# Ledger of designs, part 31: peptides against a protein of PDB entry 5JNO

Target 1, 112 residues: chain A of PDB entry 5JNO
Amino acid sequence: MVAKFQPPPEYQLTAAELKQIVDQSLSGGDLACRLLVQLFPELFSDVDFSRGCSACGFAAKRKLESLHLQLIRNYVEVYYPSVKDTAVWQAECLPQLNDFFSRFWAQREMED

## One batch from the design tools (peptide; made by RFdiffusion4, then SolubleMPNN)

Design b1_p14_3_s2 (from b1_p14_3, 6 letters changed)
Fold by OpenDDE base, seed 5:
Structure b1_p14_3_s2 (fold): chain B 112 residues (1-112), chain A 14 residues (1-14)
Amino acid sequence: as target 1 above (112 residues)
Amino acid sequence: SDQERALQVLQEMQ
């Protein structure tokens, strides 16, 4: 038996918080990007962060890791159940997330 | 802020 998904406390959103983000979203892919910003603001910062792990550094923060994507997907599934299908997740959400994240850092590099 | 800039980038993609 697989246990019910339970995000770490620092990544727990209330129903009201999630609803607010959903109301601002145009699609599942857009929702995924908004969740990325809300759940992991440290990925958009030049400042190193630590969440109980001294290994969390600069190199890791510029990469979308499996755990980040899984947490986002779990919230997206609440309002867009179709992303439970891996093919749908890979077609509708992952390209949007990667494009968004890449554009953000490309813009930052240009400003330096 | 970085968070605000991120949302601006997202808005431009829409």
Scores: peptide ipSAE 0.735, ipTM 0.963, DockQ to the pose 0.863
Fold by OpenDDE base, seed 4:
Structure b1_p14_3_s2 (fold): chain B 112 residues (1-112), chain A 14 residues (1-14)
Amino acid sequence: as target 1 above (112 residues)
Amino acid sequence: SDQERALQVLQEMQ
């Protein structure tokens, strides 16, 4: 059996918060990107969390990890149940997320 | 803010 994925408390959204994001979204892919910004603002910052802390080994990476994607998918499924199908998720949402994230950092690089 | 910039990028993709 597959256990239900439970997000950490810091990444919990209320029904009202999720609805607000949905109301601003144009599609499932757009919703996914908005959730990325809302849930993981640290992925869009230049803050170096490893600076001054060699012991913690924490490094802010410009990378979308499986946990990020799974959390986003879980919320998208609430309003777009079709993304429960992996093929749909990979065709409709995942490319949007990757493109969005890449474009963001490409733009930031040009502004530096 | 970074979040605002991110949303601007997203808007440009539409």
Scores: peptide ipSAE 0.736, ipTM 0.962, DockQ to the pose 0.904
Fold by OpenDDE base, seed 1:
Formats: C-alpha cells, sequence, structure tokens
Structure b1_p14_3_s2 (fold): chain B 112 residues (1-112), chain A 14 residues (1-14)
C-alpha cells in the first residue's frame, strides 16, 4: 500500500499562496526555485540555527536533501504535471534548483 | 533579507 506524502504543517501552502508563487514564476524550474526560497528560508541563512541549541548543537549541511526536493516537486506537479515524469523533473527542475542554490552561496562567499 | 537576496539571484538567472 502506498501512503500519501503529507508535508509537515509548517510546509503546507494554501491554494492562494501557491497560486501567488506560480503567478510570479516563468517556468516549472523557476517555480521550483521560488518554492525553495519560500518553504526553506533556513537554507539561505547565515545564522547558525544550532547555536545555543540545548538539544544537540548540530549544524545541518547546506544542501538540498531528498525531503526538500520531494516537497518542492509535489507542489510543482500541481501546475506542471509533466514533472511527474522523473526525466522531466531531472531535466527541467533539478538543474535549476542546484544551479540556483549553488549560485546563491557562491555569491555569498564572494561578499565575505 | 536572505530571502530577498535569494530572489535577486534567481532573477539574474532568468
Amino acid sequence: as target 1 above (112 residues)
Amino acid sequence: SDQERALQVLQEMQ
């Protein structure tokens, strides 16, 4: 039996919120990147979220993990059903996400 | 903000 993937509550977008992001997007790949920014702002922060953590103090690596990508893909599929095809996802969205994320941090390193 | 900067990077890519 296949269970429906349910995003955590903090990553639930309303139809209106998703539509707003879609309206700003130029493509499925662009939408994916915008979703990345909106859903996971912590991936773009220089703030050490583990600093002062009483539980672990572990700092997560700045990388796009499977859960992040799956969540993004789920939302992209709503308006771009073609990304249900893994080949399309890997050709149109994943390269954009990786390039965007890498460029962001490369730019930040140059500014330091 | 970091989010705003991220969106600026994204704009430059398009």
Scores: peptide ipSAE 0.736, ipTM 0.963, DockQ to the pose 0.877
Fold by OpenDDE base, seed 2:
Structure b1_p14_3_s2 (fold): chain B 112 residues (1-112), chain A 14 residues (1-14)
Amino acid sequence: as target 1 above (112 residues)
Amino acid sequence: SDQERALQVLQEMQ
């Protein structure tokens, strides 16, 4: 038996929470981007965590990691089961996510 | 907020 992917508690959405995001979404790719914003607000933050914790020296990461993408895909599949196909995921959602994330930080850089 | 700005960027993409 293969264990089903289980998100960490802080990234576990209820059916109602997910439905709310879906209701605001125009497509699977759009849903993916909205999930990115809702699940991982830290990826859009310019906060220096080392300032709050001088002992840990943690630096904020500004990249989409496999875990982020896997979590998002897991939720998108609930309403868009076609993304279970890797080819569909790579054609419809990944480009949207990467474009969105890149545009966000490009805009932030121009405002600095 | 950063989340609000992110959603604005997303809106512009649609």
Scores: peptide ipSAE 0.736, ipTM 0.962, DockQ to the pose 0.900

Design b1_p14_3_s3 (from b1_p14_3, 6 letters changed)
Fold by OpenDDE base, seed 3:
Structure b1_p14_3_s3 (fold): chain B 112 residues (1-112), chain A 14 residues (1-14)
Amino acid sequence: as target 1 above (112 residues)
Amino acid sequence: SEQERALQVLEEMR
């Protein structure tokens, strides 16, 4: 049994905040994408962090990490409990998240 | 903003 994931304080949404996002969402997958934008705006930023510190080699990764996905899933489960099933999560939410995130950056590449 | 652009992309996917 895996312990329930607890989001860091900086990624904690209130019930009201979550409700607002849900009200704008058409599905669990759509909700997941909206949560991605809301919780992790830094993933959509093209800021070159390495410019400030070349020695550390830090660069923003255009990648959805396990922490991001787990956190999003936790919130989606509140209104779409079916995603507690990994198969449902992988079929209904993950593909939309990946497609959305990829499409965003693909579009940005054309604009840059 | 980038968030607005992201939401626009999402809307286009609907």
Scores: peptide ipSAE 0.752, ipTM 0.966, DockQ to the pose 0.919; fails the geometry check
Fold by OpenDDE base, seed 4:
Structure b1_p14_3_s3 (fold): chain B 112 residues (1-112), chain A 14 residues (1-14)
Amino acid sequence: as target 1 above (112 residues)
Amino acid sequence: SEQERALQVLEEMR
């Protein structure tokens, strides 16, 4: 048996918060992208954390890590159970997440 | 905010 993945408190959404995001979403992939913005605003920030804390060496990187994706998937599954199937997740949500994230930073690079 | 910018990008994808 594999224990259910529990998000850290920093990434815990209430049922009401999740519902609000779902109500604004057009699809599972769209929901995934909205969750990305809501849960991980640091991924969209230009703040250099390593500059502020050289001791910890932590810096925001412009990449989606497995933990980010897993947390998002967990929430998407609540309203779109089909994404429990990895093939569905990879076909319906991951491409949109990657495209969205890439477009965001591509646009930012053009602006400054 | 950056979150607002991100949501704007998402809207453009729709």
Scores: peptide ipSAE 0.751, ipTM 0.966, DockQ to the pose 0.933
Fold by OpenDDE base, seed 2:
Structure b1_p14_3_s3 (fold): chain B 112 residues (1-112), chain A 14 residues (1-14)
Amino acid sequence: as target 1 above (112 residues)
Amino acid sequence: SEQERALQVLEEMR
């Protein structure tokens, strides 16, 4: 028996909060992207607002780490159980997450 | 906000 992945308290969503995001989502991949924005706003900022860095002015890393992806996947699978299959996750959600994140920063770089 | 910008990018992908 494998224990469920428990997110840190700062990334814990209530059922109501998650449902609100789901209601705005068109697909599992779309939901994943919305969760990324909601859970990790620091990844979209030039300043790292993580613990201990909110006032240092350090630039946030522009990469999605395994912990980010695993946390998002855990929420997505609540409404899209098919993503429990790694092949489905890699085909339906990961490409959209990466494309979305890349497009965001590409756009910002062109505007700066 | 940057979150709003991110959501705008996402909407453009739809």
Scores: peptide ipSAE 0.750, ipTM 0.966, DockQ to the pose 0.915
Fold by OpenDDE base, seed 5:
Structure b1_p14_3_s3 (fold): chain B 112 residues (1-112), chain A 14 residues (1-14)
Amino acid sequence: as target 1 above (112 residues)
Amino acid sequence: SEQERALQVLEEMR
């Protein structure tokens, strides 16, 4: 028996919040990208995650981790059930997420 | 904000 995935409180969206994002989305992949921005703004920030830790010199990697992707997928599934199929998720959402995230940082690097 | 910039990038991809 596998327990149902439960997002941490800071990543728990209300039905109204999710609906608002969905209304702005044109596809499952587009929705995934919008969820990325909404749920994990820290991934787009130049702020060091370890700034509050005097003993930690670790800088967070600019990559999408499995936990981020799992959480996004859970919300996308609500309106696009087809992404429950891993092949669909990998074909429709993952490439768009990766392209979007890469383009964002490529643009930022050009401005620096 | 960085979130706004991110959304601008996303819109350009549409």
Scores: peptide ipSAE 0.750, ipTM 0.966, DockQ to the pose 0.908

Design b1_p14_3_s4 (from b1_p14_3, 6 letters changed)
Fold by OpenDDE base, seed 1:
Structure b1_p14_3_s4 (fold): chain B 112 residues (1-112), chain A 14 residues (1-14)
Amino acid sequence: as target 1 above (112 residues)
Amino acid sequence: SEKEKALQVLEEML
């Protein structure tokens, strides 16, 4: 048996929420980027993730991890089934995600 | 907000 991937509750989107994002999206790559912003706002925040924890000293890295990408891909597949093909995902979505994320932080670095 | 800034970057990119 293959277990069905279930998003954690904090990353669960309703059909209406997803549709709203889709309606704003021009492509699968655009949708992926919008989902990134919606699902993981902490990746765009200057707030120190370890601010509240003096005990652990953990510093979250500003990096797109496999779990982030998997969750995004799962939602993108709902409206763009072609991204189930890894080649399509790597050609249409991953470059957009990486470029978007890099550009965001590059811009922030220039403002500092 | 950071969300608005992110979306602005996206809209300029695509």
Scores: peptide ipSAE 0.725, ipTM 0.960, DockQ to the pose 0.884
Fold by OpenDDE base, seed 4:
Structure b1_p14_3_s4 (fold): chain B 112 residues (1-112), chain A 14 residues (1-14)
Amino acid sequence: as target 1 above (112 residues)
Amino acid sequence: SEKEKALQVLEEML
């Protein structure tokens, strides 16, 4: 039996917060990307922020990890239950997430 | 803000 995934408290969204994001979203893939920004702002933070504190062990990561993806998927499923199907998730959300995340950092690289 | 920048990228993408 697979236990239901429970997000850490710092990544909890209220129904109202989630609805607000959904109302701004055009699709499941769009929703996924907006959730990425909302849940994990640290993934979009400047690398220089981590450089200033070697003692805290904070490393700016420019990678989407399994935990990030699972959390996003859980919320997307609330309004787009079809993403419970792994094939749908991989076709409709993952490519958009990866493309969005890559484009963000590619743009930042050009600006800095 | 970084959030605004990120959302701007998203708006341009989709």
Scores: peptide ipSAE 0.724, ipTM 0.960, DockQ to the pose 0.883
Fold by OpenDDE base, seed 5:
Structure b1_p14_3_s4 (fold): chain B 112 residues (1-112), chain A 14 residues (1-14)
Amino acid sequence: as target 1 above (112 residues)
Amino acid sequence: SEKEKALQVLEEML
């Protein structure tokens, strides 16, 4: 037996919440990006969410870390089981996540 | 909101 992944409470989505996001998504990559926004809004904010936590790094604020990607992947797998294959994840979801995240901050830099 | 801005970027690229 292998224990099922269970996200921390702050990153839990109900079935209804997840379905709502899925219904708005056109693909697994699109779903992944929407989950990024939903689960980790702090990555899109200039507010220092780590101010009260010495264990949280400022540099992590603008980087997609392994934990972020793992959590997103686990939810995407619910509706797109093919992303369990690492090659599929790296081809269909990861590039979209990186492009989306980069475009967001590039746009922000231009506005500042 | 930042969420809305993020989703706008997403809608433009996908």
Scores: peptide ipSAE 0.723, ipTM 0.960, DockQ to the pose 0.867
Fold by OpenDDE base, seed 2:
Structure b1_p14_3_s4 (fold): chain B 112 residues (1-112), chain A 14 residues (1-14)
Amino acid sequence: as target 1 above (112 residues)
Amino acid sequence: SEKEKALQVLEEML
């Protein structure tokens, strides 16, 4: 039997936490973007605070990795089961995530 | 905060 995907503890959301984000979301794509911000704040900073230390932090990677996308998709599926279909995920969520992430960093570059 | 900035970008996108 295939085991259910279990996110690492640092990326585990309670039902209440997820519900809170869902209540703020207008669509599956919007939810995906909000989950990106919530789960992976290090992707929106020049410094990676994963170790809880700003002084010893590393430069954040400016790319969405497969693990990021997988975790987000798993949570989105709870309220938008249609994203279990890869075609729907690729049409509704992935473009939103990519556009959002790109726009964020484009804005940051203009502020410098 | 960076989170607030990110959410602002998202709001403008939608």
Scores: peptide ipSAE 0.722, ipTM 0.960, DockQ to the pose 0.904

Design b1_p14_4_s1 (from b1_p14_4, 6 letters changed)
Fold by OpenDDE base, seed 4:
Structure b1_p14_4_s1 (fold): chain B 112 residues (1-112), chain A 14 residues (1-14)
Amino acid sequence: as target 1 above (112 residues)
Amino acid sequence: SAFDQLIQELLEME
């Protein structure tokens, strides 16, 4: 039996917090993007963790990792259970997440 | 679009 996925404590949302985000969302894809912003604000920051440490080689990657996507999907499923189907998740939410994230950084870089 | 609005909000916060 596969255990139910539990988010790490730092990424837990209360029912009230999640409901607030849902109330502002127009769709499952929109909800996913709003969750991305709320759960992982660090993905939208210009913080250069390699600054002052060229030797460590650490570079903050501007990418959505599997953990990010899984956490978002779990919360989206609460109100959009259809995304439990991988095909639905890949058609309705994942493209919107990727587009949103890519467009953000594209526009952010143009402002620099 | 709604996503454009979200992006602009984020950009304005920085």
Scores: peptide ipSAE 0.262, ipTM 0.825, DockQ to the pose 0.844; fails the geometry check
Fold by OpenDDE base, seed 2:
Structure b1_p14_4_s1 (fold): chain B 112 residues (1-112), chain A 14 residues (1-14)
Amino acid sequence: as target 1 above (112 residues)
Amino acid sequence: SAFDQLIQELLEME
């Protein structure tokens, strides 16, 4: 038996909040990208941030980590249950997330 | 914003 994934309190969305994002989304991939922005705005800032150990001086890289993806997938599957299938998640959501995130930073780098 | 532009592009792809 595997324990059900529970999002950390700081990343919990109410039904109303999730519905609002869903209402703006045209697909599972679109929803995933919108969730990425809403849940993790720090990933889109130029400010260096650390995750986990504050004492180790670790600076988080501009990348999507497993925790980010798991949290997003957990919410996407509420309205798109098919993403519970890894093949569907990898075909419909992951490419959109990666492209969205990469393009964002590519544009930001061009502005400098 | 750059985000808005990306969202617009994503919406146009649908």
Scores: peptide ipSAE 0.166, ipTM 0.775, DockQ to the pose 0.194
Fold by OpenDDE base, seed 1:
Structure b1_p14_4_s1 (fold): chain B 112 residues (1-112), chain A 14 residues (1-14)
Amino acid sequence: as target 1 above (112 residues)
Amino acid sequence: SAFDQLIQELLEME
């Protein structure tokens, strides 16, 4: 009765695409960060997403949301089944994601 | 270090 989580079509990676990312990854945390970049490039863009929006003009916050994390985790689990354990996910992947994302924006803020 | 490299690559693409 519990439906299997299906990623939105725009976030579906082929086996070949995922394998390529995995081959470039050194760890589960590294894989998670690479998936973050590949799946959600908009989170790293300086483009004002509200600009040109006729509907709302609302700028989304630059943060990792639950949906982002869940999608990443689902792909990481394919090659690192241990992250199915929440404790492992929180120890090995989540800190890496947060640090990576924070460091990126910190460096962007320092660019003159 | 790998993360730093990835960040730099990403920054350079912008």
Scores: peptide ipSAE 0.271, ipTM 0.828, DockQ to the pose 0.811; fails the geometry check
Fold by OpenDDE base, seed 3:
Structure b1_p14_4_s1 (fold): chain B 112 residues (1-112), chain A 14 residues (1-14)
Amino acid sequence: as target 1 above (112 residues)
Amino acid sequence: SAFDQLIQELLEME
């Protein structure tokens, strides 16, 4: 049997922190999006990394990676055990995460 | 929507 996923220390939430987020959430999908914001604020930062290195032209990818999704799912499962089912996760949480993230950057681009 | 409000809050913080 595969051991349950453990979040890296830098992405750990206390029970109190998680409960606070849950109390503000209306659904599993909503919780997932709020966790995205809380766990990975760097994904919402518009930092031009090329400022320090004009030669490299490095730009951070605005992408939700598997690690991000797994971490979010790990916490969502605490209060919404149904997302342990991959089909439920894909139907209830993933679309909302992707839409939320995409909508954020779409609006952010309009603000710039 | 709730998500729109959350997005706006994030945008206002930057």
Scores: peptide ipSAE 0.259, ipTM 0.823, DockQ to the pose 0.832; fails the geometry check

Design b1_p14_4_s2 (from b1_p14_4, 5 letters changed)
Fold by OpenDDE base, seed 3:
Structure b1_p14_4_s2 (fold): chain B 112 residues (1-112), chain A 14 residues (1-14)
Amino acid sequence: as target 1 above (112 residues)
Amino acid sequence: SPFDQLIQELLEML
């Protein structure tokens, strides 16, 4: 049996916090996007981390990593149990997350 | 779309 994913302490939402986000959400996909914003605000930052450390060659990548997706899915499952099915997650939430994230940065590029 | 609205809200906050 595969152990159920446990969020790192810094990304653990209380029931009240999650409910607040859910109350603002219209769907599982919408909830996923709102969770993305709430859990990982750093992914939407314009901070150029490589600017301060040219020697290390570090560049923050604007991408959704597996850990981000796993955390989001973990909370979406609470109110939308159907996303426990990988096929449902991939059809209902994952595309919306990617589209939302891409659209955000597309808008930011136009704004800058 | 709902997502566009969310994006706009987020952009306004940043």
Scores: peptide ipSAE 0.255, ipTM 0.831, DockQ to the pose 0.789
Fold by OpenDDE base, seed 4:
Structure b1_p14_4_s2 (fold): chain B 112 residues (1-112), chain A 14 residues (1-14)
Amino acid sequence: as target 1 above (112 residues)
Amino acid sequence: SPFDQLIQELLEML
């Protein structure tokens, strides 16, 4: 059997921290977006890591990766167990995450 | 939308 996913230590939230985010959330999708901001603030920064390390070729891409989504989903499931169903996750949370992230950067680009 | 509000809040923090 596949073991239950465990967040890396750097992405662990206490029950109190998670509850605080939940209390501010209006829905599972909203919770997901708030978790995105809390867990991965680097995704919203203007830091260009490619400039810092030209030798390694590392480029910070403005995209949501599988690990980001999995971590968020694990926390959302605590209060919205229905997202354990992949179909529900893909219908209720994933589109909202993508839209939120895309809209953020679209607006940032207009301000620059 | 609630998401627009969240975006604005985030933008203000950055």
Scores: peptide ipSAE 0.263, ipTM 0.835, DockQ to the pose 0.816
Fold by OpenDDE base, seed 1:
Structure b1_p14_4_s2 (fold): chain B 112 residues (1-112), chain A 14 residues (1-14)
Amino acid sequence: as target 1 above (112 residues)
Amino acid sequence: SPFDQLIQELLEML
């Protein structure tokens, strides 16, 4: 049997926290974007995670990884069960996530 | 758009 997906402890939202985000959301796509910001603020930071680290020098990529998307989808499904359908997820949420993330960095690059 | 507003809010916080 395949175990049910469980968010890592650091990404476990309480019902109240999730409800607050949902109450601020206008759609499933909007909820997804708000979850992206709340769960993964590091993806929006200009701070070089490798800066100051002489040991690894690892440069984090500014990309939405499958784990990020799966975790977001997991919470979106709670209030928008239709996104359990992959076609709906890919049509209603995924493009908005990618667009939001891309626009953010595009604006940051233009302001610098 | 709501997404633009969200981006602006985020940019202001950073």
Scores: peptide ipSAE 0.257, ipTM 0.832, DockQ to the pose 0.790
Fold by OpenDDE base, seed 5:
Structure b1_p14_4_s2 (fold): chain B 112 residues (1-112), chain A 14 residues (1-14)
Amino acid sequence: as target 1 above (112 residues)
Amino acid sequence: SPFDQLIQELLEML
């Protein structure tokens, strides 16, 4: 028997907190994106290092890690149990997460 | 799209 995934304390949402996010969500993919913002605001913050090196034009690598995705999936499954199926998760949520994240940073780069 | 709106809201907060 494998233990059920448990989110770290800093990412443990109460039922009320999760419900608030769900109430604003239109789909599983939308919920996933909203959870991304709520759980990991640091992924959307400007990196001082990236801005600091104007001479080299270095931009920090921005990508979603497996742990981020697992935490999001953990909560999406509560209201969309179908994402327990990896194929459904990969078809319905992952593309939307990646698209949302990429579009955010693309827009941020245009505003700088 | 709902995502565009979410992005806009987020950008306004940052």
Scores: peptide ipSAE 0.270, ipTM 0.839, DockQ to the pose 0.823

Design b1_p14_4_s3 (from b1_p14_4, 6 letters changed)
Fold by OpenDDE base, seed 4:
Structure b1_p14_4_s3 (fold): chain B 112 residues (1-112), chain A 14 residues (1-14)
Amino acid sequence: as target 1 above (112 residues)
Amino acid sequence: SAFDQLIQELREML
């Protein structure tokens, strides 16, 4: 049984919101990165996720998960249908997403 | 799904 993809309502964009991001984007990869920042600001926060569990000291690692990637791809696909091709997605969008995310945290680590 | 419907609407609006 294939489960349907149903992201949380918090991550659902209106046409106007998506259009605004698209208008600012230079490419599918750029759009993907902009969506990443817009949709998931929590992935870029300095919030100590272990604050809720100071006893265990577990720090939640910030990672791009399947939910994030799939949702971004779905939105990118609206304007860039070519990303329906997995090869295109992996060549044009995923590297940019990973590089952007990695660079962000690498820079933050150096500042700490 | 509800999200699929949303995506379809987005395609139509763009």
Scores: peptide ipSAE 0.575, ipTM 0.933, DockQ to the pose 0.026
Fold by OpenDDE base, seed 5:
Structure b1_p14_4_s3 (fold): chain B 112 residues (1-112), chain A 14 residues (1-14)
Amino acid sequence: as target 1 above (112 residues)
Amino acid sequence: SAFDQLIQELREML
């Protein structure tokens, strides 16, 4: 589901920026994955700047959150209006996003 | 919202 929200300015794309990513994309699912990498590089970094508990020192595990998915879907929908249909979003984009993210970290664990 | 306006502008320019 995509709700109306105001993302932080650092995650807002211009038409030119989005067009560049679209031009590199082969499908809506591919576009979604590219947006994931471009918008949220912190999710793929060894440096964890995520909100950890300052009191206990606990660092949150890297996960795709609803905010990430909502923002990505909004941008994908601009060029691929079919993802307005939740069934299309869940069939074409979500599996690719989750698979890409999971495989990335699974491979990193094997290489380290 | 400001973001909604941005999305609309993106649709028009792409």
Scores: peptide ipSAE 0.571, ipTM 0.932, DockQ to the pose 0.025
Fold by OpenDDE base, seed 3:
Structure b1_p14_4_s3 (fold): chain B 112 residues (1-112), chain A 14 residues (1-14)
Amino acid sequence: as target 1 above (112 residues)
Amino acid sequence: SAFDQLIQELREML
């Protein structure tokens, strides 16, 4: 048996917070992208994580992990129950999430 | 779980 999904408490949205995001969203995919930004600002940060340890050269990887995607899906599902269907999730949300995230960093690379 | 309770709350309020 696999432990039930339990995200860190810092990623738990209130009803008011989710409602605000939903009200700004045009679709499930759009909601997913907005949730990505709101829940995981660290994935979009230019902060030098190695500054604290020059010797170890630690640098945080910026990628969408299953944890991020699963949490986003759970919140999207609250308002868009259709994403319970994996096919719908993969067609409507995942491509938009990946494209949004990729475009963000592609743009940042051009600016650096 | 706590998260399940949160999700249920969200569903009820939206």
Scores: peptide ipSAE 0.575, ipTM 0.933, DockQ to the pose 0.026
Fold by OpenDDE base, seed 2:
Structure b1_p14_4_s3 (fold): chain B 112 residues (1-112), chain A 14 residues (1-14)
Amino acid sequence: as target 1 above (112 residues)
Amino acid sequence: SAFDQLIQELREML
């Protein structure tokens, strides 16, 4: 049995919120990147935060995790149903997400 | 699930 995907309530968008992002987006990949920024601003912060284990003080890594990607994909699919196809997701959205995220942090490292 | 319902509502409103 596979557990149903249930993201935290703080990451749930209303129709109005999603529409606003969609209206600014040029493509599915662009929408994905905009969702990344809007939903997960913590991934773009220099502040290290501990998630998962308060006892060990494990610092969360600045990486795109399955939770982030799955949630973004679900929202993108609302307006771009074709991303339900994994091949489309991996060709149109995932590379743009990774490139955007990597470039962001690469630039930040150069500024340090 | 609650999230599935949300996604369905989003599809209907867009």
Scores: peptide ipSAE 0.575, ipTM 0.933, DockQ to the pose 0.026

